Peptides against a protein of PDB entry 9GMZ. Designs and how they scored, part 87

Target 1, 343 residues: chain A of PDB entry 9GMZ
Amino acid sequence: TGFPLELLTRPATERLAYFENYTVAHPRLKEVYEILMRTIAEPAGASFIFVYGASGVGKTTLRLRVEQKLTELALPKLESDRARVPVVGIEAIAPESRYFNWKEYYTRALITLEEPLIDHKFDYGVRGISRDNFGKINVESKVVAPALRRALENALIHRHPDVFFVDEAQHFGKVASGYKLQDQLDCLKSLANMTGILHCLLGTYELLTFRNLSGQLSRRSVDIHFRRYCADSPEDVQAFKSVLLTFQQHLPLAETPNLVDHWEYFYERTLGCIGTLKDWLKRVLSDALDREATTITLKDLQKRALSVAQCQKMFKEIQEGERQLSETEADVQNLRSALGLGA

## One batch from the design tools (peptide; made by RFdiffusion4, then SolubleMPNN)

Design b2_p13_6_s3 (from b2_p13_6, 5 letters changed)
Fold by OpenDDE base, seed 2:
Structure b2_p13_6_s3 (fold): chain B 343 residues (1-343), chain A 13 residues (1-13)
Amino acid sequence: as target 1 above (343 residues)
Amino acid sequence: SPPLQLYPSLDEL
């Protein structure tokens, strides 16, 4: 089924919002979604989930949809347990300095966890944390990182989320030395262990370097590779074309554009990353709606495409990440052979 | 090659 035809009589803002909110259940997203939901429901002693893949593969979309689903599933329980938060999600920001700002991280986590709509005020046991007249948390500048950590630990224990999401988690890895990166891993591990809260870190393939530094995290983590579609796989090409077919039916335009006939150009400029594809189509749809256009043309697509230079850079980053994963698989086989376990 | 498919919304899962 396509978009609701009644949208053609609605304002451009409603038509755009429909497409923005529309999430195609393409095979890779569905697979990762099902694995992630299952792992959150039954962590089996895991303290961490790592979700890694190319920039623009759809990790943020995955997170937001899981957050929505967990919230919906928790609603009946939240009526009886008004202290509970089903899920918390933050985005890690690239540090302005060569050092990760833990004070800012803990502050953002506290602000996100303690939504103003939560009737039950929690005492963090930390001076300089207050709520404004709207119930929003205010953290005074004098509050130090160790005190904010304790406040977050207490808040996570009190609110008992099923998972704590950290998006763009590769930004934890942006430290000048491997030793400082290990200290950051140990800090996150300690937070997860002290609270008993499952942490899900979503990021680019740079997250693998972070993940591989802690042999102790390996024993208590689930790894989820969110793959792109590859043009060398006929099945992946058909899935990518099927995504284009689905999106073209969900663009709220008077005439359905033929995106499928341009699949090679879409692949060239997205590298098989569906998030990149969706964001491109959003920009093109916005331009079309602003012009009151009946459809989208190849010329409209070309105006909003990533440059070849951007695609070449992104492709090198993807190839390096995919290479690192293939080497890890070979290392496992070599270890098994060395142990006298058959290949 | 398998025929092209229309994928559902993820919200329908």
Scores: peptide ipSAE 0.549, ipTM 0.947, DockQ to the pose 0.824
Fold by OpenDDE base, seed 3:
Structure b2_p13_6_s3 (fold): chain B 343 residues (1-343), chain A 13 residues (1-13)
Amino acid sequence: as target 1 above (343 residues)
Amino acid sequence: SPPLQLYPSLDEL
């Protein structure tokens, strides 16, 4: 159980690509994956799914694997329904200005939605949206955000994805006022309602601010907390060590490195976030492959580790998010107790 | 402590 040994004779690019594409089914990822897949299959009138957790916990990996699985499951139907897209996923960009660029968002969503289906022309009913010679959507500068929204609504209705993913969705929250944040959330709610398409927002604990601002969205949203591994839990420590054991078997190197013996150092520099761990190991593997090294050492790990200052900043952000959730859980328990439902 | 385990690929699920 490990990487294919034939990779040792392959180019460094293929060896790196193997590890990049390798996804460990660790307990927290498996749990969130199963909940997310079930919720997409049976949304029960939900319009939104919120997936929140620490930066580097693995939310983008989760999204990409769900997108892959939904695509695979849809393939037999896509042969008969060439208009359908099973899933669409975009990353929200942090606005350079204090204003979210809806024109750019709609343009990127349209491009992403149409990129898999280059051969199938769709008329958006909007002048100044065309396809280039490569089938990519071109949006003329004269096309305004309300027209792009209508084009996206029509495209989403026509393509009928099972879910629309927005990764890094906390970037919607980086607006200078709570009012603009609510307007953005109402805009997303309106898009979901007009299209009938389930939206999944993935992001950091900053997404909790969206949950608090819209009591109406809370009734039509499912929350999924993607937790990190905690060092105070013996089970979580054991799972984290098991992830290290798994990764060390899947590093395409001639000599298997002993990552498990360094578990405390890995935990210190990842805070129990497996995405951060994978990205770190990827950087170290790349450096090892460039040097034609047979293995990786603690010195190689140290060279590519996050700084203590970066980890302290990340840990503070995690603690604030975990605190907010713990307070919310306590408030729910207090409400249940006050209602006579028991704890 | 329970023994360490190897986790499968998520693609195997």
Scores: peptide ipSAE 0.551, ipTM 0.947, DockQ to the pose 0.843
Fold by OpenDDE base, seed 4:
Structure b2_p13_6_s3 (fold): chain B 343 residues (1-343), chain A 13 residues (1-13)
Amino acid sequence: as target 1 above (343 residues)
Amino acid sequence: SPPLQLYPSLDEL
């Protein structure tokens, strides 16, 4: 089934919003979604989940859809437990300086955790943290990072989310030395241990450098690789073409564009990353709606495509990440062989 | 090759 045909008579804003909110349950997203939901429901003593993959693979979409589903599943319990938040999700900000800004991180986490809809007021035990008349948290500039950490620890314990999501978590790794990166990891580990809250870190392959620093986290972490579609796999090519077929039926245009016939060009400019594909199609749809166009042409696609230079840069970053994972898989096989367990 | 498939919305899961 395609988009609702009544959208063709609706404003451009409603037509665009339909496509923005539409999420294709493509095989890799479905697989990672099911693994993530299961791991959150049954963490089995895990304190961390690492979700890593290429930029634009769809990690933010995965996070938002899991947050939505966890919220929906919690609604019947939230009527009786007004203090509980089912899930909290933030994006880590790239530091403007050489060091990650923990004060800003804790402030944003507190603001996100303490949404205005929560009737149960919490005392953070920290002077200079208050709620306004609208329930919005205000943090005074005088509040220091260790006090904000204690406030976040107390808030996480009190609200007891099933998971705490941190998107773009590779930004924790943007520190000037390996020792400082270990200190960041120990800080997050301490936060998870003190609160008893499961942390899910989503990021690029740069997150692997952060994950690999702590052999102690490996015992209490679950790893989820969100793979792109690869052109050397016939199954992955067929799935990628099926995603294009699905998107072309869900573009609210009078004439269905033939995206599938251009699959190689879509692959060249997305590297098999469905998030990059969706964002590209969204930009092209917006341009088509602004022009009152009946369809999308190859020229419209070319106008909003990533440059070849951007794709070449992204591809090098992907190849390096995929190489690091393949080396890790080989190391596991070598370890098994050395232990006499068989390869 | 298997035929192309229409994938459902993730909201249907």
Scores: peptide ipSAE 0.546, ipTM 0.946, DockQ to the pose 0.844
Fold by OpenDDE base, seed 1:
Structure b2_p13_6_s3 (fold): chain B 343 residues (1-343), chain A 13 residues (1-13)
Amino acid sequence: as target 1 above (343 residues)
Amino acid sequence: SPPLQLYPSLDEL
């Protein structure tokens, strides 16, 4: 099935919104989605989920779709428990200094957690946190990070989300090395333990460095590797081509573009990352709609492609991450062999 | 190689 043909008579904004909201259930996304949903439903004593993979693989898309599904599944229960929030998701900010801004993190988390529940007054137990007339949380500048943490802990306990998402979680690791990085892990661990709320950290392969610092987190964490499609795998190439075939049927244009014939060029400029592919096609679709074009050409694709230099940089970052994972997998195999468990 | 597939929407899952 393709896009609804009625879209061809609709405004460019509606056509673009259709494609933006369209999410292909490609094999890697489906697999990670199913694992993540199952792990959230049955944490089995886990306090953390780590979702890691290349930039542009689709981690934010995964998060948003899980947030949507958890919200939909919770709706019948929310009628009886008006205090409950089914899910909360934030993006970690890159630190401007050698220190992570915990005050900002707690403020954003608290705002995001409380935004959907305008009518429910909650006492945060902290002076200088209030709701405005629109139910938005206002945090006075005088409120210190430890007080905001207590407010967030109380709010998480009261709202009891099934999961707390932190996107771009590699930014916790961009702080000063050594003890300070351990302090960040201990801070997150303490928040999860004090609230009883499962935390899901999504990030690039830089998140692995953060994950590996705490042997205690490793015992209470589930790892989910969101892999890209690899050109050296015939199955992955076929899946990538099938994604292109699916996207070309869902571009709301009068003439279906042949994206599949250009699969190598798409692979070269996305490195098998479907998020990067979707963002590229979205930019190209926007340009085509602005021109009232009937289709997308190779020249239109080339105008919005990532540069070779950008792709080379991204590929080096991917190769380093994939190498670190392969080394970790080998270490696990070596440990199993040394324990007499077999490979 | 297996035939190319049309993948469903993730919303259909």
Scores: peptide ipSAE 0.547, ipTM 0.947, DockQ to the pose 0.847

Design b2_p13_6_s4 (from b2_p13_6, 6 letters changed)
Fold by OpenDDE base, seed 4:
Structure b2_p13_6_s4 (fold): chain B 343 residues (1-343), chain A 13 residues (1-13)
Amino acid sequence: as target 1 above (343 residues)
Amino acid sequence: SPPLQLFPSLDEL
């Protein structure tokens, strides 16, 4: 089924919001969603989930949809347990300095965990952390990072989320030395162990460098590779064309654009990343609605496409990440052969 | 090639 036809008589803002909120259940997203939901429900003693894949593959969309579903599933229990938060999700910010800002991270995590809708006042045990009259957390500038960590540990224990999401988690790896990266990993490991809360780190293939530093985390982590669609796979090409077919029916325009006929151009400028595709189509839809256009043309697509230089850069980053994973798969086979388990 | 498919919304899952 396509978009609701009544949207054609609605304001441009409602038409755009429809497409923004629309999420195609494409095969790779569905697979990763089902694995992630199952792993959160049954962590089997895991303390970490790593979700890695190309920039623009759809990791943030995956996170937000899992957060929504976990919240919906928790609603019947939240009526009886007013202290509980079902899920917490933050985005790690790229540090302006050479070092990750833990003070900012802990502050943002506390602010996100302590939403105004939570009636149950919690004492963080830390001077200079307060709630205003609207329930918003205020952290005074004098509060030091070790105190903010203790406040977050206490808040996570008290609110007991099923999972703590950290999007753009490769930013933990942006440190000047391998030793400092290990210290960052040990800090996160300590937070997960002290709270008993499952942590899900979502990021680019740069997250693999962080994952590979701790052979101790590998015993308590689940890995989820969010793959792009590959042009060398007939099945992946067919899935990518089917995504284009689905999106063209859900663009709230008077005339359905033929996106499928331009599939190679869409693939060239998205590298098989559906998040990049959706964001491109959102920009083009916004421009079409602003002009009161009946459809989207190839010229409209070209105006909002990523440059060839941007695509070449992203493709090199993807190839390096996919290479590192292929080497890891070969290392597993070599280890199994060396153990006498057979390849 | 298998026919192109329409994928459901993720909200229908």
Scores: peptide ipSAE 0.461, ipTM 0.935, DockQ to the pose 0.833
Fold by OpenDDE base, seed 2:
Formats: C-alpha cells, structure tokens, sequence
Structure b2_p13_6_s4 (fold): chain B 343 residues (1-343), chain A 13 residues (1-13)
C-alpha cells in the first residue's frame, strides 16, 4: 500500500511528518529489530548488547522504534507501577576534550530517565539534584561525577527499565589511550552490574574496539551487526531496489517518482545505507513540498545528494569496519583449527 | 532475480 491519498490535500508539514515517521521494514532492519527485541525480553545473563554498523545504516531509527515498542508493551504495567520506566535512551556526545565527560553523561542519563510526568518524586540522596516547577531534573554545577553516578544507579534501580540505550556509543572510544578506554568500559560494566539493567550500546564499527579490549564484556554481551546492503550480492541489490520501490510509494506527492530506475545512483550516494537514503529523500521531499511540486526529479535528487568525496570517505570507514569483522571470523576459525576442532 | 517487493512498515511488526 502507498501513502494515504488524503495527505495530498494536507499541509506540507503533515506530508513531511508522514514520510519522516514512515519506517520501511527492510530485511536487515527487521532482522536486527527481531534479534534486539528478543535479546531485551530474554537477556540470558547478558549485561550488554552491542549494535554496530555503518554510519547512516539506520541504528537511531532502530533504537527509536524499539523504544516505542517497549513503551507500548509496558503501558498496561505502567498504570500499576508508576515508578517504572520501560526504556531509557540517550545519545552519547562527542567530547570536546580528549576525555569523555562522565559528569555530562550521568546528568543526561538522569534527565532522560526522570521524565517530568512521573508522579513519584524520587530522592536520589544527592544534594544539588532538584526538580523545577515543570518536574524537570536540574543538576547543580557543584555536583561531582561520583555523586551523579550514585544518583543514576539509584534512579536505574528505582525506575527499572528493561534496557538502557546509548546511541553514538563510539564516542566513549574517543580517548587517546587504550587504557582509558578500558577504564570507561569497566565503568559501564560496573554500572550495569550494580543496577542489574541491560545496556545497549549502538554505534559505528568503532564499537568493535570495545569488544577487543574487554574479554569479560564479551562473555556478557550480545553482538548485533547491522549490515548495509552490498552491490556484489544480487539479493542485497534486490532488497535495496525494493526499499526504493517502497519509499517511492510512501512519498506523499501527486505523481509517484520512479526511484527504482535510478537505483545505481542511489546506491552510489548511500553505499547501501537505508538511513542515509531516507535522510536524502526527506531533504528532497521537503524541497519538493516547498515548491508545491507534483513529483521529484533526478535533478532534485542531485541537489541534495552527498558529494562523491563524502561517499568515498564513508566507504573507506565501512571497508575498514567490515575488514575487522572478517579478520575476527578468521581468527575464530584459526583458533578452532589449533584446538583440533573441525572447521 | 526475485521480483521487487513492497516492504511493510516496521509498525506493522
């Protein structure tokens, strides 16, 4: 089915919002979604989930859709347990300094976990944490990172989310030395262990460095590779074309654009990353709606495309991540062979 | 190649 035809008579803002909220259940997203939902429901003693893949593959979309679904599934229980939050999600920010700002991380986590609408004020036992007149958490500048950590631990225990999401989690890795990265991982591990809350870290292939540094995290982690579509796979090409076909039917325009005929150009400028594709189409749709256009053209696509130089940079980052995964698989095979286990 | 297909919304899952 395509978009609701009634949207053609609606304001440009509603037409754009429809497409923004529309999420194609493409094979890779569906697979990762099902694995993630199952792992959250049945962690089997896991303390961490790592979701890694190319920038623009759709990790943030995955997170937001899982957060929505977990919230919907929890609604009947939240009526009886007004202290519970079903899910919490934050985005890790790139540190301005060579050091990850744990104080800011804990503050953001507390602010996100403590929605204003939660009737039950929890006292964290930490001076300088308050609520404003709107119920929003305010953290005074005098509150130190260890006190914020304790407040977050208490909040996570009290609110008991099924999962704590950290998006853009590769930003934990932006420390100048492997030792400091290990200390950060041990800090996250300690937080997960002390709270009993499952942590899901979403990020780029830079998250693979976290797995390599902590053999103990590997024993209590589930890894989820969110793959792009590859042009060397006929099945992946067909799936990518099917995504284009689906998006063209969900663009709320009077004339359905033929995106499928331009699949190679879409692939060239997205590298098989559906998030990048969706964001591109959103920009083009916005421009079309602003012009009251009946359709989108190749010229409209070209105006909002990533540059070849941007695509070349992104492709190098993808190839390096895919290479590291392939090497890890080869190392497992070599270890099995060395142990006298069959291939 | 298999025919092109329409994927559902993720909200339908």
Amino acid sequence: as target 1 above (343 residues)
Amino acid sequence: SPPLQLFPSLDEL
Scores: peptide ipSAE 0.464, ipTM 0.936, DockQ to the pose 0.839
Fold by OpenDDE base, seed 5:
Structure b2_p13_6_s4 (fold): chain B 343 residues (1-343), chain A 13 residues (1-13)
Amino acid sequence: as target 1 above (343 residues)
Amino acid sequence: SPPLQLFPSLDEL
């Protein structure tokens, strides 16, 4: 089983799009997908889901696939409730300044939630929010963040999504000097409580800082660790090699490249992160298609690899995140032991 | 070592 052979006669753009849209159901992605889908279906009074893991582990891919599945599952209900939006997904922007831009966040969330295709146009009760002739939301520069928040709260209540996704959510941790990270958490908590909408925050291990700051959020949050594959685990090495085997069969090239023989080099330059691997292979495939090459060589891989310095930086960030989680697990065991609860 | 596996598409789940 591999790519459709008909792709070899198709334009480079279609061949690249096939590989871009192809998502390998590797063990860690499948596990996190199943946990996330179950938690969204049965929140059990949770207001937040935290999905954390290494940069390039595949969190954005997970989000987009869950958004697609939730949309497909909601289609029969959307015929009867035309005001409903099944899911909302946004990416939090890295602030150009040292502080998170709430005005931009609320504007993007509102624009995403209020897609032009929604038949039921709602009046947000906010002056300076309008729709153009195409139904696209326009927000005037004079509209202040508290007014945009109220508009978003009203829109979320009326549209009733099963979940609100925020990708790159570690950017909420970027606060100006003199502001507390707690104030950002209280803003998010208030938005979830006022709307009754489940929030899913996806991000790096920097999200653990949010987890640790609020013992009240911990009671109403579900944590999902999206782990990378580790080279010290034989099972993880086998899974990583199996991902390479799967990708090599889904590269729409005349000759199947042998990626598996280079597994150590792929591991060295991805740190076991499948998103980083897919993005690397996408760049290499694009270069091969542009040259009308029959296959991918080690030299083609080397041209698009992350530098050793980039990998060393990423690995330090991963080690710090994995350490913090391991310490938290040890602290839970120590607390249980101190309480006289069996391990 | 156990044999390598082909993983399905996530669309098949």
Scores: peptide ipSAE 0.470, ipTM 0.937, DockQ to the pose 0.865
Fold by OpenDDE base, seed 3:
Structure b2_p13_6_s4 (fold): chain B 343 residues (1-343), chain A 13 residues (1-13)
Amino acid sequence: as target 1 above (343 residues)
Amino acid sequence: SPPLQLFPSLDEL
């Protein structure tokens, strides 16, 4: 079990693309994937899913794989219903200004929603939204955010995706005041309610602030914690080593590198985040392919590792998020005990 | 410690 040996005779670009597209079904990813797929299939009146976890845990990989699977499952229906889009996924941009740019958000969402279906004209009911000669949506500068919202609402209703993904959704929280964050959540809630489309927000532990701001969203939300691997858990250490073992078999190099022997160094520089690990290995693989190297050495790994300072910063952010969750779990247990339900 | 295992691709699930 490993990469196709034929890749060794292929261009560096194809060898890199193989590894880029390769996704290890590690236990935490599999668990979150199964929960997310089940929740999308049976939302039980939920309007939101929150997927939160450390930066570099693999949330974008999770999203892309769910988008792929939902698309594959929808293909037989899409042949008969050409208006339907199975899934929509966007990345939230960090606003340059202290204000979230709703006009840009709605424009990007519209573009993403309609890009796969160039051949099917949709009338957005809004003057100044058109398609160019390449079928791409063009939004005239005169179109205001409330009009773009109505266009997106109409498009979401017409295209009826099973879920609307927003990746890097913690960027909504970077607004200079808690009030503006609540207004943003109310806007998202209103969009979900008006369209009947399930929204999935993926992001860092900063998404936990959204749960605290809107007790009404919490009643209609499903929370999914995408955990990292912890070095204090023997099972998590074994899973992390097994991920390294799997990746070393799927690096398209002439000589299989021994990544497992360096597991502590990999853990130190990834904090148990498999996305960070994969991105590190991608960079090192690219450098190795550019040099026509037969294998990857510890020195090659060290050249592309995150700095200790970067790891210390990321670890503090993780510890704060894990602490907030642990406090919330303790509060739930205290509430259950106070209600006489037992711990 | 239990033996290390190879995980499948997520596309195989």
Scores: peptide ipSAE 0.467, ipTM 0.937, DockQ to the pose 0.858

